# Ledger of designs, part 217: peptides against a protein of PDB entry 5D63

Target 1, 292 residues: chain A of PDB entry 5D63
Amino acid sequence: SLRRGIYHIENAGVPSAIDLKDGSSSDGTPIVGWQFTPDTINWHQLWLAEPIPNVADTFTLCNLFSGTYMDLYNGSSEAGTAVNGWQGTAFTTNPHQLWTIKKSSDGTSYKIQNYGSKTFVDLVNGDSSDGAKIAGWTGTWDEGNPHQKWYFNRMSVSSAEAQAAIARNPHIHGTYRGYILDGEYLVLPNATFTQIWKDSGLPGSKWREQIYDCDDFAIAMKAAVGKWGADSWKANGFAIFCGVMLGVNKAGDAAHAYNFTLTKDHADIVFFEPQNGGYLNDIGYDSYMAFY

## One batch from the design tools (peptide; made by RFdiffusion4, then SolubleMPNN)

Design b2_p28_8_s1 (from b2_p28_8, 14 letters changed)
Fold by OpenDDE base, seed 3:
Structure b2_p28_8_s1 (fold): chain B 292 residues (1-292), chain A 28 residues (1-28)
Amino acid sequence: as target 1 above (292 residues)
Amino acid sequence: SALEEAVKRARAEYEAAHGPMKLAGPVA
């Protein structure tokens, strides 16, 4: 089954993603097909899927940017019924905002069925143009129509997945203690992570013994990412991934504080040096403590 | 805070086993 997480939802037939138009929080804002750029944030095209307890394969879909939910207009079963953003809650009982999401017949893509109407989210006519209509449409689970098939590109990791990635890394000290702060983390592209670093003022910050040294840089980076998250997204129930590590060198005579994030495939961590903005697979230290 | 205490404990545990650690200087 689909896991709780943040997804970029892409049509299986054409290079179009499910987009909340203008990222507007207004009730009735159209959800449309829109072009996207791989390995970027795609601001209006990220959806938090929250599984409904005790209802198999059923979710709400919260737009990360607007904080509103995917909503089938009036819950109508008529083909061509608008799908749009609407205020809601993660665990609503409103069938207009409940979506059963299961694998399509191809075993890779998903279909998105409205729980109440039993119609499917459809990119009307497979239109690849920006602003193309997305609507509820009649269909079946076994049909191969790409208008109703969607790839769910996972953009986040659970705390458990992050923990597993850390555990696989060779630069972890035997005395390692990890502290998990959140449950689900949006993983940023390096370009975005770097931009946050730049905007934080850290590139211009002066290293000063004890008063502003490695730990201050690393914590400042985490704080900057946290603030960026708070300022950028209206949805709740997730964090932005940015870890802090304390490590010791191989000689055991020096300690360092640094950041880390996850690789694109979410399987590994990569170290980030907040003093110079560098990404490294080996930062020269083995972590004895992390929080993320 | 709970986090601050956890960090302190982790550092203390390491230093108890290996001795006091010095922080590295600035990274170029």
Scores: peptide ipSAE 0.116, ipTM 0.681, DockQ to the pose 0.574
Fold by OpenDDE base, seed 5:
Structure b2_p28_8_s1 (fold): chain B 292 residues (1-292), chain A 28 residues (1-28)
Amino acid sequence: as target 1 above (292 residues)
Amino acid sequence: SALEEAVKRARAEYEAAHGPMKLAGPVA
């Protein structure tokens, strides 16, 4: 089944993503097809899929930016019914906002069926233009119509996935202790991560022995990312990935504090030096502690 | 905070096993 997480949802037929128009939180805001840029944030096109307990393959879809939910207008089963953003809750019983999401017949893409109407999210006419209508439309699970097939590109990791990525890294000390702070993490592109670092003022911060040294830089970066998350997104139930590590060098005579994030494929971690903004596969230290 | 305590515990555990550590100087 589809895992809880943040997804960029792309049409299987044309390079168009499910977009909440203008990221507006107003009830009835159109959800439309829109172009996207791979490996970027795509602000209005991120959806938190929350699985409904005890209802197989059924989710709410919360727009990350607006905090509103994908909603089939009036729950109508009529072909061409608008799909909009609407206020809601993650575990709603409103069938207008409940979506059964399962693999399509091709085994790679998904279909998104409204729980109540049994119609499917459809990119009308497969229109690749910005602002193209997305609507509920009649269909079947086995039908191969690409207008109703969607790729779910995962943009987040669970705490367990992050933990696994850390465990695979060769620069982890045998005494390592990890402390997980959240459950689901949006993983940022390096460009965005770097921009947050720049905006934090850390590039201009002066290293001072004890009073503002490596741990202060690393914690300041973590705080900056947290603040960026709070200021950027209206949805709840996720965090922005930015870890802090304490490490010891190979000689065992020096320690360092630094940050880390996940690689593009989410399979590994990459170290980030908050004192200079560098990304490194080897920071020169083995981590004995992390929190993220 | 709980986080601060966790960090302190982690440091203490490491120091108990390996002795006191000196934090590195500034990174160029």
Scores: peptide ipSAE 0.143, ipTM 0.760, DockQ to the pose 0.589
Fold by OpenDDE base, seed 1:
Structure b2_p28_8_s1 (fold): chain B 292 residues (1-292), chain A 28 residues (1-28)
Amino acid sequence: as target 1 above (292 residues)
Amino acid sequence: SALEEAVKRARAEYEAAHGPMKLAGPVA
C-alpha cells in the first residue's frame, strides 16, 4: 500500500507531472499536466498523501505549496470532469477529495480513483503539453491506458526511514542517541539545501571560540531550513529534513557539531559542514547524538 | 565515561530547552 508521504506524481506515458497551476490556493484552480525538472523541488507538483483511517488505500492529496487539496469538481462521474485544487482538510469526509490509490496492473505505476465517483485521474489524451487537462475519467483498475497510470516518486521520508538510514551509517558512535522531532520530512535536493545555507548568512559568519562555534553553525543551519520550510509551503503535517549531530573524533579528544541530510535514494545520510557548505560521506567524527 | 556523561548532559539540555523528544537510538 502507498505510504503517507510527499510525492511527485508523474504520468506513466509521457514526461508530465500533476501540477497545481501557478500554485494558487484559490478554489477551483486547475490541476494540469506540466513538465518537470528531475532532481529539483518542482514547487507546484508536490502532493502530501494522507491516508484515511479505516478506509483501505484511500487518501487526501494536499498540494504542498498551496495547502489546498485535489478535488473532483462536484464529485461528478462524467468523463472530463475537472480536477482542481480546493480548500479542505486532511481527514475530510468529502468524497470529492478522497482518492483511492492502488497499483495498476503493471505493478509499478498507480491509478488514482475518486472514492465517490469511481472515475480515475486522467491526463486527457496523454497530452504532454504544459497546462494539459487532468480530469476524472471512466476506467478500470486493470486497464493498461497510460493516461490513467501514475508513478509516485517519493520525495519525503518518515522518521523511521531516517532512523534506519542513520543506523546503517558507519560513522555513528556506540553511545549514539537520536531524537526525532517530526514524523515526515521533505528531503531537499542538495542544490536547494546549499541555497538555504547561502541565504542564511552562514558563509559569511565568523567562527569564534565558544560564542559562535560549531554548534552555533549547525543549529543556525537547522533554523534556516526550518524557516525556509515555513515560508515556502502552506501545507502542514511535515517538516524539512535537516539534522544536527554531535560527534567525537576517532582519537576521542575532539568534538564537533555538524548537519546531515539524506542521499537522493533516501537510504543513507550525508554529512553537511555548515562552516563551509561541504557535503561529506565521512566528516571525521562519529555521532553520539542527533536530532532531526 | 566522560563521553557518556557529555551525551547525558547534551540530551538533558536540549530537552529542557525544546521539550521532550522521541528517542530514536541507540545505534550499535
Scores: peptide ipSAE 0.038, ipTM 0.458, DockQ to the pose 0.064
Fold by OpenDDE base, seed 2:
Structure b2_p28_8_s1 (fold): chain B 292 residues (1-292), chain A 28 residues (1-28)
Amino acid sequence: as target 1 above (292 residues)
Amino acid sequence: SALEEAVKRARAEYEAAHGPMKLAGPVA
């Protein structure tokens, strides 16, 4: 079963992702196939899958950038019916915006079936060009046609997954207390995380005893990421991952405040020093407190 | 706020167990 989360949805046959054209919030904006760059944000190509309670394998798909939802035009079962962005809500009863998402016969990719029409999201003719039509099309769950098969690349973690990544890190103190602030987190590539750090002004900030020291740097970084999230995305129901830690050195006589994020595979954390923008597997401290 | 109180509590709990701690100086 597909988990709630943010996904980059990639065609199984060609290097094309499901893209909301120009990231527009206008009703009827075409959803199209578009090229993507691995290990980048791919702004118009991120979708929040929200499972519908008590309806098996059924979701809404909210575009992160526009805040609009994947919508089968008029719910038509005709092959070639447009799939567009349209205003909606996460738990809508509108069958035009309800999608049954289950594994295809290959056990790796998914198929996306409209709940009402029973047609499938189709990259028409497997066209790999930018702007290629995505439409509702007739099909079956057991067909092997790659035009209707999609890889769901998970771009987010749940709070539980983040908690687990922290728990297995060797630089966590036995007295550790973690405070979870949100339920689902978009995990940024380091390049994006670093750019936010640069844009925050922290690289030019001067360390000053007590008045602007390690905790101020760490909190300023988290605030910058929060603001970046609010300014960048129109969808709700998720946060941007950026943690703050307080740690103690091995000798037990000095403390430090720093940031952390998740590794690319989401299995581990990596420490981030907001005073110099460095990423470290070992920052020289064991965390006794975190919030994220 | 709830977060501020949580941070305060976590710091207090650690210091109660290990004694007062000094924050590190600037990182190069």
Scores: peptide ipSAE 0.123, ipTM 0.684, DockQ to the pose 0.584

Design b2_p28_8_s2 (from b2_p28_8, 15 letters changed)
Fold by OpenDDE base, seed 2:
Structure b2_p28_8_s2 (fold): chain B 292 residues (1-292), chain A 28 residues (1-28)
Amino acid sequence: as target 1 above (292 residues)
Amino acid sequence: SELRRLFEEARAEYEAAHGPRKIAGPVA
């Protein structure tokens, strides 16, 4: 079963992703195929899949940027019916915005079926051009048509997954306590994380004993990421991953505050030094406390 | 923990000399 999370949804046949045109929040905004760049944010192409309670394998799909939902126009079962962004809610009963998402016959890709019409999200003619039509189209679950098969590239982690990544890291103190602040986290590429750091003013901040030292830098970075998230996305129900750690050195006579994020594969954490913008696998401290 | 004790002692010594200071040790 597809997990709740944020996904980049890529066609199985051509290098095209499901894109909300211009990221517009207007009702009826076309959803189209569009090129994407790996290991980048792909702003208009991120979708929060929210599972509907008591309805098996059925979700709403909220565009992260616009805060609107994938919507089959008039719920029509006609082939070629437009798929658009439309205002909605995560747990709507509107069948125009309910999508049953299950594995295709190949076992790796998914098909996206409208709950009401039973038609499938289709990249019309497998067109790889920017702005290509995405529409509802007749089909079956067992058909191999790549126009209706989609890879769900997970761009977020649950709090449990983050917790597991931390637990695998060798630089965690035996006295460690972790505090989880949210349930689902968009994981940023390092380039984006670094840009937020640069834009925060931290690179020009002066270290001052106690009054503006390691903890101030670490908290300022987390605050900057939080604000970036709030300013960048209209969807709710997720956070941007940026952790704060307190650690102690091996000798037990020095402590430090620093940040951390997740590696590209989401399996491990990497430490971030907000005083210089460096990423390290070993920051020289073992964490005894984290919140994220 | 022993480590917690060490940090608390360091904090106490610093505070005696300089006033309050932020020194956080590991959770006991």
Scores: peptide ipSAE 0.016, ipTM 0.454, DockQ to the pose 0.081
Fold by OpenDDE base, seed 3:
Formats: sequence, structure tokens, C-alpha cells
Structure b2_p28_8_s2 (fold): chain B 292 residues (1-292), chain A 28 residues (1-28)
Amino acid sequence: as target 1 above (292 residues)
Amino acid sequence: SELRRLFEEARAEYEAAHGPRKIAGPVA
């Protein structure tokens, strides 16, 4: 079953992703096929899949940027029915906005079926051009038509997954305690993470004993990421991943505060030094506390 | 890098003065 999370949804046939046109929050905004750049944010192409309780394999899909939901226009079962962004709620009963998402016959891609109409999200004619029509279309679960098959690339991690990644890291102190602040985290590319760091002013900040030292840098980075998240996305129910750690060195005679994020595959953490913007696999300290 | 050297030196000075923990007292 598809897990709750943020997904980049890519067509199985052509290099096109499900895109909310211009990221607009207006009701009726077209959802279209659009090119994407791997390892980037792809702002208008991120979707929060929220599972509906007690309805198997059924979700709402909230556009992360606009905060609106994938909506089959009038819930029509007619082939070619528009799929648009529309205001909604995560746990709506509106069948226009309920999507059953299950593996296709190939076992790697998914199909997206409207709960009410039983039609499928279709990249019409497999058109790879920007702005290509995405519509509800007749189909079956076992058909191999790539127009209706989608890769769900998970762009987020649950708190449990983050916890597991930390647990696998060798630079954790025996006294480690982790504190989870949120439930689901968008994991940023390093380039974006770095840009937030730059925009925070931290690169030009002066280290000062106690008044603005390592913990201030680390907390300022987390605050900057939090603000960036709030300012960038209209959807709720997720956070932006940016951890803070307190660590002690091997000798036990030095301490440091620093940040961390997740690797591209979400399996490991990488340390981030907010005083210089560096990413390190070993920052020279073992964490005795983290919050994220 | 030069920047790395500078903040490491600053950190070392801080740690020498304030000890091996950022938070004093017992941690669980």
C-alpha cells in the first residue's frame, strides 16, 4: 500500500510529471503534464497523499504549493474529463477528490483511479509537452497503457524513518535522546538547503562566545528552514526536514551544536555545519541529543 | 579551509571554557 507522504508523480511512459499549472490555488486550475528536473524541488509538482481512514488504498492528493486538491471535474466518468486543482480537505467525503492508488500490473508504477467515477488519471495521448492534458479516462487496473501509469517518487520521510536513519549512523552517543517534532518531513535537496542557509544570513554571522555560538547557528538554521517552509508552501500536515544535534567528541572533552539532514535515498543522515555550510559524514562529534 | 580553521579554533576556545556538554546536568 502507498504510504502517507509527499510524492513527485512521474509518467511511466514519458518524462513528464503531474503539475498544477502555475501552482495556482484557484478552483479549476488545470493539472497538466510538465517537464521536471531531477534532484530539484519541482515546486508545482509535489503532492501530499493523505490516506482515508477505513477506505483501502484511497487518498486525497494535496498540491504542496497551492494547498488545493486533485479534483475530477464534476466527478464525471466521461473520458477526457478535466482533472483540476480545487479547494478541499484532507479527509473529504467528496468523491471528486478521492483517489484509489494501487500498483499497476508492472509492479513498479501506480494507477490513480477516481473513487467515484472509477476512471483513471490519464496523460492524454502520452503527450510529453509542457501543459499536456491530464484527464480522467476509462481503463482497468491490469492494462499496460503507460498513459495511466505513474511512478510515485517519495520526497518525504516519516518521523519513524528519520529516527531509523539516525539509529543507523555511527556518530551517536550512548546517552543519545531524540525528540521528534513533526510526523512527515519534506527532504530538501542539498542545493535548496544550502540556499536557505545563505538567505538566512548565517554565512556572514560572527561567532561570539556564548552570545552567538554553535547552538545559535544551529537553531538559526532550523528556524530559517521552518520559515522557508511556511513561506513557500500552502499545504499543511508536513514539515521541512532540518535537525539539530548536540554532540560530544570521542575524548568527551568537547561539545558542539550542529544540523543534519537526510541523504538523497533517505536512508542515512548527513551532518551540516551551519558555521560554514559544509556537509559532512563525520562532523567529529557523537550526538547525545537531537530534535527534528 | 581558512574558514574551517577559524571556527574550529573558536569552538575549541569555547569548549575549553564551558566543558563537554551544551546542556548542563543529567540528560535522559
Scores: peptide ipSAE 0.024, ipTM 0.520, DockQ to the pose 0.080
Fold by OpenDDE base, seed 4:
Structure b2_p28_8_s2 (fold): chain B 292 residues (1-292), chain A 28 residues (1-28)
Amino acid sequence: as target 1 above (292 residues)
Amino acid sequence: SELRRLFEEARAEYEAAHGPRKIAGPVA
């Protein structure tokens, strides 16, 4: 079954993603097919899938940017019914905003069925052009029409997944303690992470003994990422991944504070030095504590 | 802040395990 998370939803037939037009929060904003750039944030094309308790394989889909929800207009079962952004809540009972999401017949892509109408989210005519219509359309779970098949590219990790990534890293001290601050984390591309770092003013910050040293840099980076998240997205219920670590060197006679994020495949962590903006697989310390 | 509190706790834990705090110098 599909896990709670943030997804980039890509058509199985053409290189188009489900896009909330202009990221607008207005009720009735069209959801359309739009091109995307791999390994970028794709601002209007991220969706938080929230599973509905006790309703199998059923979710709301909240646009991360607008904070509005995928909505089948008037819940109509007519082919060609508009799919729009509309105000809502994560655990709504409105069947216009409830989507059953299960694997298609190919076992890799998903189909998105409206809970009420039983029609499917359809990239009309498989149109790959920007602004192409996405609509509810008749279909079945077993047919192979790529207009109704979608790849769910997961852009986030759960706290458990982050914990697992940390646990398998070779640079973790035996005394390690982790403090989990949130439940689901959007994982940023390094380019975005670096830009936040640049915009924070940290590149121009001066290291000063005790008063502004490694811990201050690391906390400032996390604060900057948090603020960036708050300023960038209207959806709630997730955080932006940016960890803080405290580590000790192999000799046990020096400590350091630094940041970390996740690799693209979310399987590993990579260390980030907020004093110089560098990414390292080995920062020279073993972490005895992390906050993320 | 909560983060600062946690850092101080970690510092205390480090010092308990390794002796007085020895923070690395600036990283260029």
Scores: peptide ipSAE 0.030, ipTM 0.443, DockQ to the pose 0.725; fails the geometry check
Fold by OpenDDE base, seed 5:
Structure b2_p28_8_s2 (fold): chain B 292 residues (1-292), chain A 28 residues (1-28)
Amino acid sequence: as target 1 above (292 residues)
Amino acid sequence: SELRRLFEEARAEYEAAHGPRKIAGPVA
């Protein structure tokens, strides 16, 4: 079954993603097909899927940017019914905003069925142009029509998945203690992570003994990422991944504080030095404590 | 603030268990 998480939802037939037009929070804002750029933040095209308790394979889909939810207009079962952004809640009982999401017959893509109408989210005519209509349309689970098949590209990790990635890293001390702060984390591309670092002022910050040293740099980076998240997205129920670590060197006579994030495939961590903006697979320290 | 407190407590606990250590200087 589909896991709770943030997804970039891409059509199986053409290079188009599900996009909330202009990222607007207004009720009735069209959801449309739009081109996307791989390995970047596609701002209006990220969706938080929240599973509904006791309703198999059924979710709400919240747009990260607008904080509004995918909504089938009037819950109509008519082919061509508009799919829009609309105000809502994660655990709504409104069938206009409840979506059953299961694997298609090809075993790799998903179909998105409205819980009430039993129609499917459809990229009308498979139109690859920006602004193409997305609508509810009649269909079946076993039908091979690519207009109704979608790849769910996972853009986030759970706290458990992050914990597992840390546990696999060879630069973790035997006395390691981790503290989990949130439940679900949007994982940023390095380019975005670096830009937040640049905008934080840390590149121009002066190292000073004790008063502003390695731990201050590491905490400042995490604070900058947190603020960036709060300022960038209107949806709730997730965080932006940015870890803080304390580490000790092999000799045991030096310690350091630094950051870390996840690799593109979310399987491993990579260390980030907030004093110079560098990414390293080996920072020269073994972590005995982390917050993330 | 709370995060910073926990961070410092963890560091202190480590030092109590493993002895004093040098805090890393600037990375040029």
Scores: peptide ipSAE 0.025, ipTM 0.596, DockQ to the pose 0.778

Design b2_p28_8_s3 (from b2_p28_8, 13 letters changed)
Fold by OpenDDE base, seed 5:
Structure b2_p28_8_s3 (fold): chain B 292 residues (1-292), chain A 28 residues (1-28)
Amino acid sequence: as target 1 above (292 residues)
Amino acid sequence: SELRALFERARAEYEAAHGPKAIAGPVA
């Protein structure tokens, strides 16, 4: 079954993603097919899937940028019915905004069925052009039509998944304690993470004994990421991944504070030095404490 | 360490303001 999370949703037939046009929060904003760039944020193309309790395989889909929800216009079962962004809530009872999402017959892609109408989200004619129509369309779960098959690329991790990634890293001290601050985290590309670091002013900050040293740099980075998240996205119910660690060196006579994020495949962590913007697999310390 | 104490206080203050947070136990 599909897990709660943030997804980039790509058509199985052509290189097109589900896009909320202009990221607009206006009711009735078209959802369209649009090109995307791998390993980038793809601002208008991220969707938070929230599972409905006690309703099997059924979700709301909130556009991360606009904070509006995927909505089948008037809940109509007619082929060609518009799919739009519309105001809503994560646990709505409105069947226009409830989507049953299950594996297609190929076992890799998903189909997205409206709960009420039983029609499927369809990239009309498999059109790969920017702005191509996405609509509700008749279909079946077993049909092989790629116009109705979608890859769900997960762009977030749960706190449990982050915990697991930390636990298998070789640079964790035996006394390690981690403190989890949120439930779901958008994982940023390193390029975006670095840009936030640059914009924070940290590259020009001067190290000063006690008054502005390693802990201040690490906390300032986390604060910058938090602010970036709040300023960038209108959806709620997730955070931006940026951890803070305290570590001790092998000799046990020096400590350091630093940041960390997750690798692209979300399986491992990579350390980030906020004093110079470097990414390292080994920062020279073993972490005895983290919060993220 | 002083650093550890600082972050423990920060965590406690955050929990007081935003509710309790989950704790990942020590590495075995």
Scores: peptide ipSAE 0.022, ipTM 0.473, DockQ to the pose 0.059
Fold by OpenDDE base, seed 2:
Structure b2_p28_8_s3 (fold): chain B 292 residues (1-292), chain A 28 residues (1-28)
Amino acid sequence: as target 1 above (292 residues)
Amino acid sequence: SELRALFERARAEYEAAHGPKAIAGPVA
């Protein structure tokens, strides 16, 4: 079963992703195929999949940028029916916005079926051009048509996955305590993480004993990421990953506060020094406390 | 409808379990 999370949804046949045109929040905004750049944010192409409790394999899909939901126009079963962004809620009862998402016959890609009409999300004619029509179309679960097959590239982690990544790291103190602040986290590329750091003013901040030292830098970075998240996305129900750690050196006579994020594959953490913007696999401290 | 009632109950249960943001206690 597909897990709750934020996904970049890519066609199985051509290099196109499901895109909300212009990221507009207007009702009836077309959802289209559009090119994407790997290892970037792809702003209008991120979708929060929220599972409906007690309804097997059924989700709403909220566009992260606009805060609107994938909607089959009038719930029509006609082939070629527009798929649009439309106002909604995560646990709506509107079948126009309910999608059954299950593995296709190839076992890797997914198909997206409208709950009411039983038609499938289709990249019409497999068109790879920007702005290509995405529509509801007749189909079956076992068909191999790549126009209706989609890879769900997960761009977020659950708190449990983050916890597991931390637990695998060798630079964790025996007395470690972690505090989880949210349930689902968008994981940023390092380039975006660094840009937030630059825009925060931290590169020009002066270290001062006690009054503005390591903990102030680390908290300021987390605050900057939080603000960036709030200012960038209209969807709710997720956070932006940026951790704070307190660590002690091997000798036990020095402590430090720093940040951390997740690697691209979400399997490991990497340490971030907010005083200089550096990424390190070993920051010279073992963490005894983290919150994220 | 029966479907509406099902979704409303399911949503209520989910929100009771997951809705309010909470800070977890100490975790390993």
Scores: peptide ipSAE 0.014, ipTM 0.318, DockQ to the pose 0.019
Fold by OpenDDE base, seed 1:
Structure b2_p28_8_s3 (fold): chain B 292 residues (1-292), chain A 28 residues (1-28)
Amino acid sequence: as target 1 above (292 residues)
Amino acid sequence: SELRALFERARAEYEAAHGPKAIAGPVA
């Protein structure tokens, strides 16, 4: 079953993603097929899937950028009915905004069925052009039509997944305690993470003994990421992943504060030095404390 | 070592505020 999370939703037939046109928060904004760039944010193409309690395999889909929800216009079962962004809530009872999402017959892709109309989200004619129509269309769960099959590329991790990634890392001290601040985290590409670091002013910040040293740098980076998240996205219910660690060196005579994020596959962590913007698999310290 | 001491109080305060469910570890 599909987990709660942020997804980039890609058509199974052509290299097109589900895109909220121009990221507009206006009611009735078209949802369209659009090209995407791998390993980038793809701003208008991220969707928070929120599972509906006690309704199997059923979700709302909130556009991360606009904060609006995927909506089947008037809940119509007519083939070709527009799918738009529309204001809503995560746990709405409006069947226009409720989507049953389950594996297709190929076992890899998903189909997205409107809860009320029982029609499926369809990239009309498999059109790969930017702005191609996405609509509700008749179909069945077992049909192999790629116009109605979608890959859900997960762009976020749960706190549990982050915890697991940390636990697998060899640079964790035996005394390690981690503290979880949020439930779901958008994991940024390194390029975006670095840009936030640059924009924070940290590259020009002067190290000063105690008054502005490693812990200040690490906390400032986390604050910068938090601010970036708040300023960039209108959806709620998620955070941007940026951890802070406290570590001790092998000799046990020096401590350091630093950041960390997750690797692209979300299976491991990578350390980030906020004093120089470097990514390292080994920062020279073993973490005894983290919060993220 | 000094950094450990500085943040030990913070850890204790966090535990008190957020409860055990927010805590991961320790590593075995």
Scores: peptide ipSAE 0.025, ipTM 0.519, DockQ to the pose 0.066
Fold by OpenDDE base, seed 4:
Structure b2_p28_8_s3 (fold): chain B 292 residues (1-292), chain A 28 residues (1-28)
Amino acid sequence: as target 1 above (292 residues)
Amino acid sequence: SELRALFERARAEYEAAHGPKAIAGPVA
């Protein structure tokens, strides 16, 4: 079953993603097919899937940028019914905004069925052009029509997944304690992470003994990422991944505070030095504490 | 370490303000 998380939703037939037009929060904003760039944020094309308790395989889909929800207009079962962004809540009872998401017959892609109408999210005619219509359309779970099949590219990790990635890293001290601050984390590309670092002013910050040293840099970076998240996205219920670690060197006579994020495949962590913006697989310290 | 103690205090204060957070135990 599909897990709670943030997804980039890509058509199985053509290189087009589900896009909220202009990222607008207005009710009735068209959801359309649009091109995307791999390994980037794709701002208007990220969707938070929130599972509905006690309703099997059923979710709301919140656009991360606009904070609005995928909505089948009037819940109509007519083929060609518009799919739009509309105000809503994560645990709504409105069947216009409830989507049953299960694996297609190919075992890799998903189909997105409206809970009420039983029609499917359809890239009309498989049109790969920007702005192509996405609509509710008749279909079945077992048919192979690529217009109604979607890859869910996971862009986030759960706290448990992050914990597991940390646990696998060889630079964790035996005394390590981790503190989990949130439940789901959008994982940023390094380029975006670096840009936030640059915009924070940290590259121009002066190291000063105790008054502004490693812990200040590390916390400032986390604060910058947090603010970036708050300023960039209207959806709630997730955080931006940026960890803080305290580590000790092998000799046990020096400590350091630094950041970390996750690798592209979300399986490992990479250390980030906020004093110089460097990414390292080995920062020279073993972490005895983290919070993220 | 002193730094560890400082961060533990900060964590505790955060949890008091925002509710308890999940804790990952020591690594063996």
Scores: peptide ipSAE 0.025, ipTM 0.487, DockQ to the pose 0.060

